# Ledger of designs, part 55: peptides against a protein of PDB entry 7SFY

Target 1, 41 residues: chain A of PDB entry 7SFY
Amino acid sequence: ELFNLESRVEIEKSLTQMEDVLKALQMKLWEAESKLSFATC

## One batch from the design tools (peptide; made by RFdiffusion4, then SolubleMPNN)

Design b2_p30_6_s2 (from b2_p30_6, 12 letters changed)
Fold by OpenDDE base, seed 2:
Structure b2_p30_6_s2 (fold): chain B 41 residues (1-41), chain C 41 residues (1-41), chain A 30 residues (1-30)
Amino acid sequence: as target 1 above (41 residues)
Amino acid sequence: as target 1 above (41 residues)
Amino acid sequence: SEKEKLEEEIKKEVESLSEEELKELKEWVE
């Protein structure tokens, strides 16, 4: 694959998608770990 | 930035890094689930 | 439990990024 405009746009979209998922996971993981310390299941 | 080889390499490195973080988060989720006891959660 | 709910939410978010999408991303970096 050549690094052209179309390829770049596709890669940037994928990066954005992964970043959004990562942020969501980080927040939820923090919340879960926080609750572990309280032993409130 | 100019659409050049350097930019592509940088984006590819970012994608790899994000994938590694996702895998780490998935492992952390598994660890959290494994620590749950039938009696408490 | 509340913790179980959070874990399920995390699981759903992880699953939102399909294995096919991850495979495609891997192919771009190889």
Scores: peptide ipSAE 0.050, ipTM 0.431, DockQ to the pose 0.042
Fold by OpenDDE base, seed 1:
Structure b2_p30_6_s2 (fold): chain B 41 residues (1-41), chain C 41 residues (1-41), chain A 30 residues (1-30)
Amino acid sequence: as target 1 above (41 residues)
Amino acid sequence: as target 1 above (41 residues)
Amino acid sequence: SEKEKLEEEIKKEVESLSEEELKELKEWVE
């Protein structure tokens, strides 16, 4: 593997974007779960 | 109720996949930085 | 309902991240 500045920048950009999406998904998942109802005895 | 549970499972699968990719990217970033040299005064 | 609306929004966001795209990205990092 050959590394250069462009490669590092690209990786960091991808990480940032994925982290943002993950956070959004986690928040929405939490919200959805909070709306779930369950039967209890 | 079934729809909600199925949706949750699907979302969790996606989250897991994204987390795996993030970890891989982080490792690659570390490897790249470890190979990077810089000039110092 | 508001619950149904939220579920649709989550669905759209998940669908935007296809398994294939994630696979390609992972392969690039390997």
Scores: peptide ipSAE 0.038, ipTM 0.412, DockQ to the pose 0.038
Fold by OpenDDE base, seed 3:
Parts: sequence; C-alpha cells; structure tokens
Structure b2_p30_6_s2 (fold): chain B 41 residues (1-41), chain C 41 residues (1-41), chain A 30 residues (1-30)
Amino acid sequence: as target 1 above (41 residues)
Amino acid sequence: as target 1 above (41 residues)
Amino acid sequence: SEKEKLEEEIKKEVESLSEEELKELKEWVE
C-alpha cells in the first residue's frame, strides 16, 4: 500500500462513513436510554 | 431491533469499537501525510 | 492546485471528528 493522495482520499472516505454510522448508533442508543427512562416512570 | 439491556450493551460495544477504528484511521492519515511525496506537487 | 484543495477538504473533515467529541462518546458508552 502506497501512501499517496489516493490513499489519503480513501482513508477520508472511510472516516466519513464511520462518522455517519456512529451518529446513527448514537441516535439508537439515545432512543434506548429514553425508553428505559420512560419505562421506569 | 428490540429494546432491552442486551441490545443497549451491544450498541455501546459497537460504538466503542468504531471509536477505536476511527483513531486508527486518523493515525494512518497522519502517516500518509508524512510519507506523501511532493514530486507531483 | 487541485491537490492542495483536496488536502484542505480532507483536513476539514478529519477535524470534524475531534478527539474531544470521541472522548465524550466514549464516556457515554461506558
């Protein structure tokens, strides 16, 4: 694997994709926590 | 996806795993920048 | 140059994933 511009672009694409997934998972976690709190009310 | 403690734990594990991968990718990006040739610039 | 522009774009995107945000995320999932 060569460390050039193309490699950097590919890494950036992966970072962006993972950020999107992280945000989605965060939302799911928030929903779960909210429901847990609701269930204890 | 059903809401329960097990599901929440699974999501949290996934988030942690992705955070680790993000850090690794950021380090790789730094390495790529460091090793990038300026011959084409 | 186009290469310089792309490098700046990559830098901006990486900066959006700050260590501080990752730290907060880690604490939330602990």
Scores: peptide ipSAE 0.029, ipTM 0.409, DockQ to the pose 0.031
Fold by OpenDDE base, seed 4:
Structure b2_p30_6_s2 (fold): chain B 41 residues (1-41), chain C 41 residues (1-41), chain A 30 residues (1-30)
Amino acid sequence: as target 1 above (41 residues)
Amino acid sequence: as target 1 above (41 residues)
Amino acid sequence: SEKEKLEEEIKKEVESLSEEELKELKEWVE
């Protein structure tokens, strides 16, 4: 398949979407792990 | 910047990194959930 | 519990990334 301008734009949109999700997941994971470590209910 | 081979390689590297992070987060989530099974609350 | 709720929220967010979207992204990297 050709990597052209259309493909680049699509990939960059997907990267932005993934980046936003990953940042949110990282924050939530940190919160979950911290609560687990401190044995808080 | 030019849309060339270098740009493509850079985007692909970013995608690979994000994919690896996502997989790591999924594994960590599994580990956290498994440990929660030992909790009483 | 609050811990269980948070874990479920994380799980739902991970699942928001469809297998199809992830597969497509992987193919572009390969």
Scores: peptide ipSAE 0.046, ipTM 0.427, DockQ to the pose 0.043

Design b2_p30_6_s3 (from b2_p30_6, 13 letters changed)
Fold by OpenDDE base, seed 2:
Structure b2_p30_6_s3 (fold): chain B 41 residues (1-41), chain C 41 residues (1-41), chain A 30 residues (1-30)
Amino acid sequence: as target 1 above (41 residues)
Amino acid sequence: as target 1 above (41 residues)
Amino acid sequence: DEKKKLEEEIKEEVNSLSEEELKELKEWVA
C-alpha cells in the first residue's frame, strides 16, 4: 500500500495510543514512587 | 502489593520501551512525509 | 523504492506494540 492520507492517519492513531499509555505509565510510576517515599519516611 | 521496588522497575522498563518506539515511529513518519513523491515510490 | 522502504519500516515498528499489547499494558497500569 502506498503512503497516503489514510496511512498517515493510521500511524498517527497508533502514536496517539502509545502516548496515552505512556501518560498512564508515568502516572502509575509517580504513584508507586510516592508510596515508596511515604513508606520510607 | 504492587507498590514496591520490583513493580516500579517493571513500570520504568515498559515506559522506556514505549518511549523508544514512539520516538522511532515519529521520526519514520516525518521521513516518509518529507520524502513523499512518485519519484521516491 | 524509498517510499515503500520507509513504509515497511514504519509497519515493522508499529507491529512491535500491537493494539492488544497496548490494551494489556494500559489495563495493567490502570
Scores: peptide ipSAE 0.077, ipTM 0.467, DockQ to the pose 0.037; fails the geometry check
Fold by OpenDDE base, seed 4:
Structure b2_p30_6_s3 (fold): chain B 41 residues (1-41), chain C 41 residues (1-41), chain A 30 residues (1-30)
Amino acid sequence: as target 1 above (41 residues)
Amino acid sequence: as target 1 above (41 residues)
Amino acid sequence: DEKKKLEEEIKEEVNSLSEEELKELKEWVA
């Protein structure tokens, strides 16, 4: 169950991992928008 | 242009999906912390 | 056409990043 210290730590690790991925995707989106604005077909 | 828009929309959809998962994890963390507090008091 | 190619490459990178780690996180939540 999710009522012990180990479970809490595990959830916090997952949250941190998710936040890192979100940041990476946000950066990729920024890069995409930047590059595509200057790219030509 | 259309392809650019479609790609951006797809990335944004992925971001939204991840944000939903993040919220779910945050709620689970809250539940875990609540249970821990209850158990330790 | 270079723009179109770049768009596809970026799309694949984003998809790869999300599929690998988002999948694991979703399975954990499920």
Scores: peptide ipSAE 0.072, ipTM 0.465, DockQ to the pose 0.039; fails the geometry check
Fold by OpenDDE base, seed 3:
Structure b2_p30_6_s3 (fold): chain B 41 residues (1-41), chain C 41 residues (1-41), chain A 30 residues (1-30)
Amino acid sequence: as target 1 above (41 residues)
Amino acid sequence: as target 1 above (41 residues)
Amino acid sequence: DEKKKLEEEIKEEVNSLSEEELKELKEWVA
């Protein structure tokens, strides 16, 4: 079975989507951590 | 140009690595958010 | 056969990350 261009394109799309999710999670993590410094009484 | 076995292995490694990082970030996000509930005076 | 095995493994990994699931996750994080 050949790993055709269609399969390759699908994998590359998935990788790109995962990268976007990773970046979003990193930003949210930063936001959550920053809010801890504002936990003032 | 052939998409050889070496390239496929590299893609699989990348996918697995990204999944691991996603899970780690999700856990860290949960930890950070949970700590906000313990930000008591 | 080893080539086909690897292709199936990659396919399973890709399928575990559907566009819809990734979209929902991004929206939740946003």
Scores: peptide ipSAE 0.068, ipTM 0.443, DockQ to the pose 0.025
Fold by OpenDDE base, seed 1:
Structure b2_p30_6_s3 (fold): chain B 41 residues (1-41), chain C 41 residues (1-41), chain A 30 residues (1-30)
Amino acid sequence: as target 1 above (41 residues)
Amino acid sequence: as target 1 above (41 residues)
Amino acid sequence: DEKKKLEEEIKEEVNSLSEEELKELKEWVA
């Protein structure tokens, strides 16, 4: 294994993607919760 | 910024932590969406 | 009720990652 600049950049890209997905999931949760007021479930 | 072995290990730990959370969230979301399609509540 | 249950489960998983931990992770990306 070699941890160089390219490796760091790739990891940072992955971290960014993961953060984006996490935010998306949080938004989905928010949307679901907001719809609870309109649905009887 | 200093990218040494310690930095790599820390980043990998962070990635693992995020992956675990994302996987869990994705599974729960998938389950929720799948159930909604087959059940009203 | 089932929908609400699943949403609460998702919420619990989201909360497993504290805001502080998320902040620290962002520092690695920045």
Scores: peptide ipSAE 0.072, ipTM 0.451, DockQ to the pose 0.043

Design b2_p30_6_s4 (from b2_p30_6, 14 letters changed)
Fold by OpenDDE base, seed 1:
Structure b2_p30_6_s4 (fold): chain B 41 residues (1-41), chain C 41 residues (1-41), chain A 30 residues (1-30)
Amino acid sequence: as target 1 above (41 residues)
Amino acid sequence: as target 1 above (41 residues)
Amino acid sequence: DEKKKLEEKIKEEVESLSEEELKELKEWVA
């Protein structure tokens, strides 16, 4: 496969976007779990 | 917001999937850059 | 703040991503 500057930039953009999404999901999970409470009898 | 086991599982599934994609992208970048060579005069 | 705003936008984008779209993305990377 051909690799050039344009291809590298595209991959890096995708990586950055995925990292942002991943961080958002991790934060959501943490927030949800931190708020989780259970009623005890 | 309501948080239960089902919701947690869904978030974790999404996280895992995103991580898989991220890793694949990182490997793709590494492979591409590793194969990159330049001709010298 | 701007950070929070960005996070909310990202959240919306995440929610818009389907399993199929993620699958296609994996295939592209492979």
Scores: peptide ipSAE 0.087, ipTM 0.495, DockQ to the pose 0.035
Fold by OpenDDE base, seed 4:
Structure b2_p30_6_s4 (fold): chain B 41 residues (1-41), chain C 41 residues (1-41), chain A 30 residues (1-30)
Amino acid sequence: as target 1 above (41 residues)
Amino acid sequence: as target 1 above (41 residues)
Amino acid sequence: DEKKKLEEKIKEEVESLSEEELKELKEWVA
């Protein structure tokens, strides 16, 4: 197992991608729940 | 597009999974950097 | 430990996803 700058950058890239997906999911959840609550009025 | 209980649960499960992956990645990054710094000292 | 093992497996799978696949996932969530 060799860790170098390239490996670190790769991991950080993956982290960023995960965070972006998480944010998207959170927004989707919020939107969905909001629509649900409004639709049931 | 229809949002219901099943859809919400699915999204929430995905969020949880992503969070777990993020934590794992963060730990791996920390571990790798720690080893690198230690080895280069 | 078992949780960590699972996390590692999931991590590896996710890391194997292409940027395009991740983009598609984001679009699905959007």
Scores: peptide ipSAE 0.093, ipTM 0.503, DockQ to the pose 0.033
Fold by OpenDDE base, seed 2:
Structure b2_p30_6_s4 (fold): chain B 41 residues (1-41), chain C 41 residues (1-41), chain A 30 residues (1-30)
Amino acid sequence: as target 1 above (41 residues)
Amino acid sequence: as target 1 above (41 residues)
Amino acid sequence: DEKKKLEEKIKEEVESLSEEELKELKEWVA
């Protein structure tokens, strides 16, 4: 494949998207752990 | 609790998988840019 | 019981996020 400005932009966009998802998952984990401390069986 | 632990482990696994993919994308970007730089020298 | 229920829901939600979005991104990397 030929690398060009468009390709670079697309890769960077994908990276950003994954970073956003990672942050979301981290927040989910944090939220879960926080809630579990208050939850009863 | 075991169930609690299992859930946390699952989330952590997902995070790890996404981090691995991020690294792969970063390498793709780096390789592409490196090739471009090399070819245009 | 309620704690277990909450944990189960969280687990399912996380799995859903990972499967769909991670799949798309993996395909791009591959």
Scores: peptide ipSAE 0.098, ipTM 0.493, DockQ to the pose 0.039; fails the geometry check
Fold by OpenDDE base, seed 3:
Structure b2_p30_6_s4 (fold): chain B 41 residues (1-41), chain C 41 residues (1-41), chain A 30 residues (1-30)
Amino acid sequence: as target 1 above (41 residues)
Amino acid sequence: as target 1 above (41 residues)
Amino acid sequence: DEKKKLEEKIKEEVESLSEEELKELKEWVA
């Protein structure tokens, strides 16, 4: 079977979605760590 | 350019790596939030 | 063959990332 253009596009879409989730998690992590830094000495 | 075998292998590796990063970020988020309750000065 | 095996692995990875699951994860993070 051939790995055609459609399959490639689907993979690229999935990668983009994962990147968005990664960014969201990174932001949430930053917020949590920021609160920790503020609350702790 | 053509989407060849090398490109497919690289994308698969990227997907796997991103999944690992997602899991790591989730764990780090949990750790950061957990530390808020035990913050000591 | 190895080519077919790789294609199946990639397919499984893509299918594991449903839009619904990703949405739920983002909502949890938000």
Scores: peptide ipSAE 0.077, ipTM 0.457, DockQ to the pose 0.025

Design b2_p30_8_s1 (from b2_p30_8, 18 letters changed)
Fold by OpenDDE base, seed 5:
Structure b2_p30_8_s1 (fold): chain B 41 residues (1-41), chain C 41 residues (1-41), chain A 30 residues (1-30)
Amino acid sequence: as target 1 above (41 residues)
Amino acid sequence: as target 1 above (41 residues)
Amino acid sequence: SASDLELLKRARQLQDELDALLQKIRELKS
Protein backbone atom coordinates (compact mmCIF):
# COMPACT_ATOMS: atom_id res chain seq x y z
CA GLU B 1 0.00 0.00 0.00
CA LEU B 2 1.39 3.36 -1.07
CA PHE B 3 1.81 5.73 1.85
CA ASN B 4 -0.12 8.97 1.35
CA LEU B 5 -2.42 11.39 3.16
CA GLU B 6 -5.19 8.82 3.32
CA SER B 7 -2.85 6.36 4.99
CA ARG B 8 -1.76 8.95 7.55
CA VAL B 9 -5.38 9.77 8.38
CA GLU B 10 -6.12 6.08 8.77
CA ILE B 11 -3.18 5.64 11.11
CA GLU B 12 -4.24 8.63 13.19
CA LYS B 13 -7.74 7.21 13.55
CA SER B 14 -6.27 3.89 14.59
CA LEU B 15 -4.07 5.57 17.19
CA THR B 16 -7.07 7.42 18.60
CA GLN B 17 -9.01 4.18 18.85
CA MET B 18 -6.12 2.50 20.64
CA GLU B 19 -5.94 5.42 23.05
CA ASP B 20 -9.63 5.01 23.88
CA VAL B 21 -9.17 1.29 24.49
CA LEU B 22 -6.22 1.95 26.77
CA LYS B 23 -8.18 4.48 28.81
CA ALA B 24 -10.98 1.96 29.22
CA LEU B 25 -8.49 -0.68 30.32
CA GLN B 26 -7.01 1.71 32.87
CA MET B 27 -10.43 2.29 34.38
CA LYS B 28 -11.11 -1.44 34.63
CA LEU B 29 -7.68 -1.96 36.12
CA TRP B 30 -8.33 0.71 38.74
CA GLU B 31 -11.47 -1.14 39.78
CA ALA B 32 -9.53 -4.37 40.13
CA GLU B 33 -6.79 -2.67 42.13
CA SER B 34 -9.38 -1.08 44.40
CA LYS B 35 -10.94 -4.44 45.17
CA LEU B 36 -7.56 -6.03 45.80
CA SER B 37 -6.42 -3.19 48.02
CA PHE B 38 -9.61 -3.41 50.04
CA ALA B 39 -9.13 -7.14 50.48
CA THR B 40 -5.59 -6.68 51.79
CA CYS B 41 -6.81 -4.43 54.60
CA GLU C 1 -19.51 -7.71 46.69
CA LEU C 2 -17.65 -9.71 49.32
CA PHE C 3 -14.10 -10.46 48.23
CA ASN C 4 -13.43 -14.21 48.08
CA LEU C 5 -11.71 -16.88 46.00
CA GLU C 6 -14.21 -16.51 43.19
CA SER C 7 -13.52 -12.78 43.02
CA ARG C 8 -9.76 -13.39 42.88
CA VAL C 9 -10.17 -15.89 40.04
CA GLU C 10 -12.32 -13.41 38.15
CA ILE C 11 -9.76 -10.64 38.60
CA GLU C 12 -6.92 -12.92 37.49
CA LYS C 13 -8.79 -13.82 34.32
CA SER C 14 -9.50 -10.15 33.69
CA LEU C 15 -5.83 -9.23 34.13
CA THR C 16 -4.76 -11.97 31.73
CA GLN C 17 -7.22 -10.73 29.14
CA MET C 18 -6.03 -7.15 29.50
CA GLU C 19 -2.41 -8.25 29.16
CA ASP C 20 -3.29 -10.01 25.91
CA VAL C 21 -5.01 -6.89 24.63
CA LEU C 22 -1.98 -4.83 25.57
CA LYS C 23 0.31 -7.12 23.57
CA ALA C 24 -1.95 -6.77 20.55
CA LEU C 25 -1.97 -2.99 20.89
CA GLN C 26 1.82 -2.90 21.19
CA MET C 27 2.09 -4.82 17.93
CA LYS C 28 -0.35 -2.48 16.21
CA LEU C 29 1.56 0.52 17.50
CA TRP C 30 4.81 -0.91 16.16
CA GLU C 31 3.19 -1.26 12.75
CA ALA C 32 1.96 2.32 12.84
CA GLU C 33 5.33 3.61 13.97
CA SER C 34 7.08 1.62 11.25
CA LYS C 35 4.85 3.08 8.56
CA LEU C 36 5.35 6.61 9.81
CA SER C 37 9.11 6.15 10.06
CA PHE C 38 9.32 4.67 6.58
CA ALA C 39 7.45 7.64 5.18
CA THR C 40 10.03 10.02 6.65
CA CYS C 41 12.96 8.12 5.14
CA SER A 1 -2.96 -12.59 51.34
CA ALA A 2 0.08 -13.53 49.26
CA SER A 3 -2.13 -14.32 46.27
CA ASP A 4 -3.84 -10.93 46.53
CA LEU A 5 -0.49 -9.15 46.66
CA GLU A 6 0.65 -11.03 43.56
CA LEU A 7 -2.44 -9.94 41.64
CA LEU A 8 -1.97 -6.38 42.85
CA LYS A 9 1.62 -6.44 41.60
CA ARG A 10 0.49 -7.67 38.17
CA ALA A 11 -2.17 -4.97 38.05
CA ARG A 12 0.31 -2.22 38.90
CA GLN A 13 2.81 -3.46 36.32
CA LEU A 14 0.08 -3.55 33.69
CA GLN A 15 -0.96 -0.02 34.64
CA ASP A 16 2.60 1.20 34.10
CA GLU A 17 2.74 -0.44 30.67
CA LEU A 18 -0.58 1.14 29.71
CA ASP A 19 0.72 4.56 30.72
CA ALA A 20 3.85 4.06 28.64
CA LEU A 21 1.84 3.00 25.61
CA LEU A 22 -0.48 5.99 25.96
CA GLN A 23 2.52 8.30 26.01
CA LYS A 24 3.94 6.70 22.85
CA ILE A 25 0.62 7.14 21.07
CA ARG A 26 0.47 10.82 22.00
CA GLU A 27 4.00 11.32 20.72
CA LEU A 28 3.15 9.68 17.39
CA LYS A 29 0.04 11.83 17.00
CA SER A 30 1.96 15.06 17.59
Scores: peptide ipSAE 0.568, ipTM 0.850, DockQ to the pose 0.831
Fold by OpenDDE base, seed 2:
Structure b2_p30_8_s1 (fold): chain B 41 residues (1-41), chain C 41 residues (1-41), chain A 30 residues (1-30)
Amino acid sequence: as target 1 above (41 residues)
Amino acid sequence: as target 1 above (41 residues)
Amino acid sequence: SASDLELLKRARQLQDELDALLQKIRELKS
């Protein structure tokens, strides 16, 4: 509850984890887009 | 692996899952923003 | 096909949202 350095570090860690997940999602999405771009009929 | 109905269904499922993850991440980001903004007030 | 184009559109919209979220995170970390 108390917002201190430890809390800030915790939040920053969470943000970093979110970035990692997002990057992973983007890679999966690019794979899907690639497949779709080959079959646009 | 032909791009047919089965492939489309698979991609759609993947997109839905990624959209759900995105929503969850957006909520987590809101929490982080709220905590940071509260601390700066 | 129309179905393929719709899925592609949906995928690109999702990509845009992911990019926006990444940008917000980077701004918070800076």
Scores: peptide ipSAE 0.568, ipTM 0.850, DockQ to the pose 0.785; fails the geometry check
Fold by OpenDDE base, seed 3:
Structure b2_p30_8_s1 (fold): chain B 41 residues (1-41), chain C 41 residues (1-41), chain A 30 residues (1-30)
Amino acid sequence: as target 1 above (41 residues)
Amino acid sequence: as target 1 above (41 residues)
Amino acid sequence: SASDLELLKRARQLQDELDALLQKIRELKS
């Protein structure tokens, strides 16, 4: 497909979605790390 | 809660799942980068 | 325990990779 403004917008929306997923993963990962850190004693 | 084998297994499975998601996102990001790069030619 | 430390290490490595991807996304959106 020809790359135009619509294509750019579509990609940006996709990137935003990926960013949201990554942030959610980071939060879950922090929770896991917290549990592990507390248990490493 | 008490940290035991079940807790470790649960966290490990969670980490594995997140790693799989990460890999998928990396692939999608590469595709996005490729499209953007091609458009700049 | 050793198992806990290994999982913690793995988690921290994953966190670093997530940060890297987030940075790349920001660069692409700029």
Scores: peptide ipSAE 0.568, ipTM 0.850, DockQ to the pose 0.816
Fold by OpenDDE base, seed 4:
Structure b2_p30_8_s1 (fold): chain B 41 residues (1-41), chain C 41 residues (1-41), chain A 30 residues (1-30)
Amino acid sequence: as target 1 above (41 residues)
Amino acid sequence: as target 1 above (41 residues)
Amino acid sequence: SASDLELLKRARQLQDELDALLQKIRELKS
């Protein structure tokens, strides 16, 4: 029981970290897309 | 905004980098998902 | 330019994949 709980908590922390990275990537990607959208010629 | 060949090259490199990060995250997410399924079985 | 459009397409595809992963993470956290 404790192992399962600890494992779940650890995984959730990992997922949160991954989510933060993804959100950061999305922001950077939006900036790139904006630049491309302004210069699509 | 200014957009030239240098900007295009930089954006392409950025996209490649983000794609590499994405692939790494996909693998980690798969591992996390596998652990969750194993822990709950 | 054609090159810009190709990069934009690539960026949008990447954005879609990021969205998919984010959704998956949120589902796992719930």
Scores: peptide ipSAE 0.569, ipTM 0.849, DockQ to the pose 0.803; fails the geometry check

Design b2_p30_8_s2 (from b2_p30_8, 20 letters changed)
Fold by OpenDDE base, seed 1:
Order: C-alpha cells, then sequence, then structure tokens
Structure b2_p30_8_s2 (fold): chain B 41 residues (1-41), chain C 41 residues (1-41), chain A 30 residues (1-30)
C-alpha cells in the first residue's frame, strides 16, 4: 500500500476511534474505582 | 447491590478486560506512529 | 480489605496508562 492522503485520513479515523474507546474505558474504570473506594476498609 | 466476593470478582474481570483492550490499543498506536514516522512524502 | 486495596491500586495504574495513551493520540493528531 502507498502512504498518501487516503492513508493519512485512514490513520486519523483510526486514532479517533481509539480515543472513543479510551474515553469509554476511562469512564468504566472510574466507576470501578468509585465502588472500590467506598468498599475499602 | 452489596459489595461482596461476587462484586470483587466482577471488578477484577472488568479490569482484566480493560487491560487487554489497552494492550491492543497500544499496539495499534505503535503501528500508527510507525506509519507516520516512516512517511516519505 | 487488602484485596480491595490491591484492586484499587491496579485500577489507578490502568488509569495512568490510559491517560498516557490518550496524550499520545492527541499528539499524533495535532
Amino acid sequence: as target 1 above (41 residues)
Amino acid sequence: as target 1 above (41 residues)
Amino acid sequence: SSEDEKLLKRARQLQDELDALMEKIRELKS
């Protein structure tokens, strides 16, 4: 495959998708941390 | 729900799943960085 | 409990790695 404008656009879309997944993970992780922090003794 | 053994197991499984996703994302990001850094145009 | 504290530490470490990855992505997009 050639690295060109189409390749750059494809990479940018992939990066955006990764950001979306990361944000979802961060939210789920915060929820887990919240539950753990209230349960720790 | 009560925070008990079942809750701990559920959180542990969630953390494991998120860690697996993180590893996959790290690999994808490295691939993206590699493609961008080796671009000759 | 000690187990809960271990899980919390694990979660915080994971959060740090997610933050680092997010920053790397933003740098690549800029």
Scores: peptide ipSAE 0.613, ipTM 0.870, DockQ to the pose 0.820
Fold by OpenDDE base, seed 3:
Structure b2_p30_8_s2 (fold): chain B 41 residues (1-41), chain C 41 residues (1-41), chain A 30 residues (1-30)
Amino acid sequence: as target 1 above (41 residues)
Amino acid sequence: as target 1 above (41 residues)
Amino acid sequence: SSEDEKLLKRARQLQDELDALMEKIRELKS
């Protein structure tokens, strides 16, 4: 429970995982926008 | 490949799912920020 | 169509929110 190096490392790991999820979402959004842009001639 | 109602519904479902993931990530980030703020107080 | 335009706007707004969240994460990691 004491905030130390281990706690900081754990948080950093979580943040990195969140970045990976965000990148995946951004790519999915690009695909969706591409389809919609094609449809909205 | 023809963009129709089914394609639109699929995209809408995807957007809803991604928005739900975003909300979850925002909550996780708040938790991380909270822990860091506590340590730096 | 109008519905397609609404979805496109929604997607773009979501993209902006993801970009903002990415920036916050980068700040916390630094």
Scores: peptide ipSAE 0.614, ipTM 0.869, DockQ to the pose 0.825
Fold by OpenDDE base, seed 4:
Structure b2_p30_8_s2 (fold): chain B 41 residues (1-41), chain C 41 residues (1-41), chain A 30 residues (1-30)
Amino acid sequence: as target 1 above (41 residues)
Amino acid sequence: as target 1 above (41 residues)
Amino acid sequence: SSEDEKLLKRARQLQDELDALMEKIRELKS
């Protein structure tokens, strides 16, 4: 495996994908927290 | 939507799933960091 | 309930870790 421009681009794309996943997780987590915080039982 | 035992179980399962995803992301990120840090070009 | 509090704590901890990871990614992309 040779690290070059192509590799960097690939990594950057992967990082972007990870960001997207994280954002989705954060949103879902917020929803969960909201439900828990508003629970009365 | 009523918060009850079923809701708690669902949330708990969701949290577990998200934690698993987090672990995977952490590993991938480490790999990315490693590749970038050891790059010679 | 006690269970709800535990779940909430767990969720908050997870949120913190997600935030940390997000920051790391941003740093790598910059």
Scores: peptide ipSAE 0.612, ipTM 0.869, DockQ to the pose 0.764
Fold by OpenDDE base, seed 5:
Structure b2_p30_8_s2 (fold): chain B 41 residues (1-41), chain C 41 residues (1-41), chain A 30 residues (1-30)
Amino acid sequence: as target 1 above (41 residues)
Amino acid sequence: as target 1 above (41 residues)
Amino acid sequence: SSEDEKLLKRARQLQDELDALMEKIRELKS
């Protein structure tokens, strides 16, 4: 495929999706850290 | 739940899974960057 | 425990990498 507007839109959508996944991961990680912190305090 | 061995195992598994996801995301990002770079070079 | 501390370190390292990745994505989108 030639890189065009459609490709750019696709990439942006992918990036947005990755951001969503990252946010979810960060939240999960916070929960884990919270539990660990409690255990180590 | 009290923080015990089971909790530790669960967290470790979660961390491993998240690390795997991170690697996948990093690869995806590289692909996106590569495509964008090609278009702008 | 020592094991808990190790897990916490892994978690924090992972968090740093996630933050870095998030920043890279933002840069690409801008």
Scores: peptide ipSAE 0.614, ipTM 0.870, DockQ to the pose 0.838

Design b2_p30_8_s4 (from b2_p30_8, 18 letters changed)
Fold by OpenDDE base, seed 2:
Structure b2_p30_8_s4 (fold): chain B 41 residues (1-41), chain C 41 residues (1-41), chain A 30 residues (1-30)
Amino acid sequence: as target 1 above (41 residues)
Amino acid sequence: as target 1 above (41 residues)
Amino acid sequence: SAEDLELLKRTKQLIDELKALLEKIRELKS
């Protein structure tokens, strides 16, 4: 089988990991933006 | 949708693209944070 | 600085691209 249950599980694990990284990066980006003043150089 | 050959190929392409985007995101975030610490403003 | 702001904007764009890819994959699963 080209795309069996095991392959699907592996892909979903990868997607979950990437979603976790995305959430972390979004939070860090927000924090970085918060450190900038309204008027930046 | 079912995971057929066409879907598998598309998913694999998307995963590769996501990996590249994540790497770029991390680099840009690091650069932004680094510049904030050395800001001359 | 203006350069720092541009870096943040570019990072935001990449986040949006990743979110779009995730949505595309979710659609394929349904």
Scores: peptide ipSAE 0.109, ipTM 0.537, DockQ to the pose 0.084; fails the geometry check
Fold by OpenDDE base, seed 1:
Structure b2_p30_8_s4 (fold): chain B 41 residues (1-41), chain C 41 residues (1-41), chain A 30 residues (1-30)
Amino acid sequence: as target 1 above (41 residues)
Amino acid sequence: as target 1 above (41 residues)
Amino acid sequence: SAEDLELLKRTKQLIDELKALLEKIRELKS
């Protein structure tokens, strides 16, 4: 196997972290786009 | 400008944080891929 | 293993999505 148990656990944690980050960024993007849309009206 | 000072500061802080996470994950991915290229399993 | 490869692919995918979102935010910010 390429990854031992510890490495796999670390990767899973990283994936969870990225998912949380992506959600946060998507919210930021939404807010930015909403502000842009409002400002251009 | 599209964003006021407070929102710009918040966005910049978020961007920096996300970039740090991204760099760390990219390095981990690179290391894993490098190992994969030398492994048959 | 195939499982390890899938984890790598998923990681790569999320990284790409993150980069794309960051770029979009930067574009709107500028």
Scores: peptide ipSAE 0.093, ipTM 0.522, DockQ to the pose 0.437
Fold by OpenDDE base, seed 3:
Structure b2_p30_8_s4 (fold): chain B 41 residues (1-41), chain C 41 residues (1-41), chain A 30 residues (1-30)
Amino acid sequence: as target 1 above (41 residues)
Amino acid sequence: as target 1 above (41 residues)
Amino acid sequence: SAEDLELLKRTKQLIDELKALLEKIRELKS
């Protein structure tokens, strides 16, 4: 394998963290887009 | 501006978190790419 | 390995998506 066990674990941990942030930001983006839509009406 | 004060603060917190995660992931990505370049796969 | 390569690709993809979301949010904020 290219990565040793520790490296793979650390990368996977970072990916999980990133996914959580993405979910949160996507929700905020949706809220922002909603406000924009209402403001343009 | 589309956001009230509270929403702006909350979004900014998320953005800061995002940036921190990005930095960490980019470092991990660089390390991974470095290993990949040396690998025979 | 194929598994390591896929992990690398996934990481890159998520980074790109995160950057895109950040830009969209900043655009809407302004």
Scores: peptide ipSAE 0.094, ipTM 0.527, DockQ to the pose 0.415
Fold by OpenDDE base, seed 5:
Structure b2_p30_8_s4 (fold): chain B 41 residues (1-41), chain C 41 residues (1-41), chain A 30 residues (1-30)
Amino acid sequence: as target 1 above (41 residues)
Amino acid sequence: as target 1 above (41 residues)
Amino acid sequence: SAEDLELLKRTKQLIDELKALLEKIRELKS
């Protein structure tokens, strides 16, 4: 790896945060799609 | 049925909040890349 | 409706952006 320990920790925190946001968005997308009828306008 | 007004507002609110988080994460990514570039250059 | 579909499209866009960012960070970390 190219980063020192502090940088690695920072990257790891960022990854975790982004993954959490991604999961939240994916769930929102699923919920939206589930509520959306086939016939749309 | 299709989304009602309340559901649409809720989704829009969530998306706006996620966009703000995304901006913050993009800045963190920039900082990480900047540090890497500085260290390797 | 068109409005409903647009909300879905925006959500998908954000997901794609996050996935791209995650990949970039992984590349830097590896």
Scores: peptide ipSAE 0.128, ipTM 0.549, DockQ to the pose 0.462; fails the geometry check

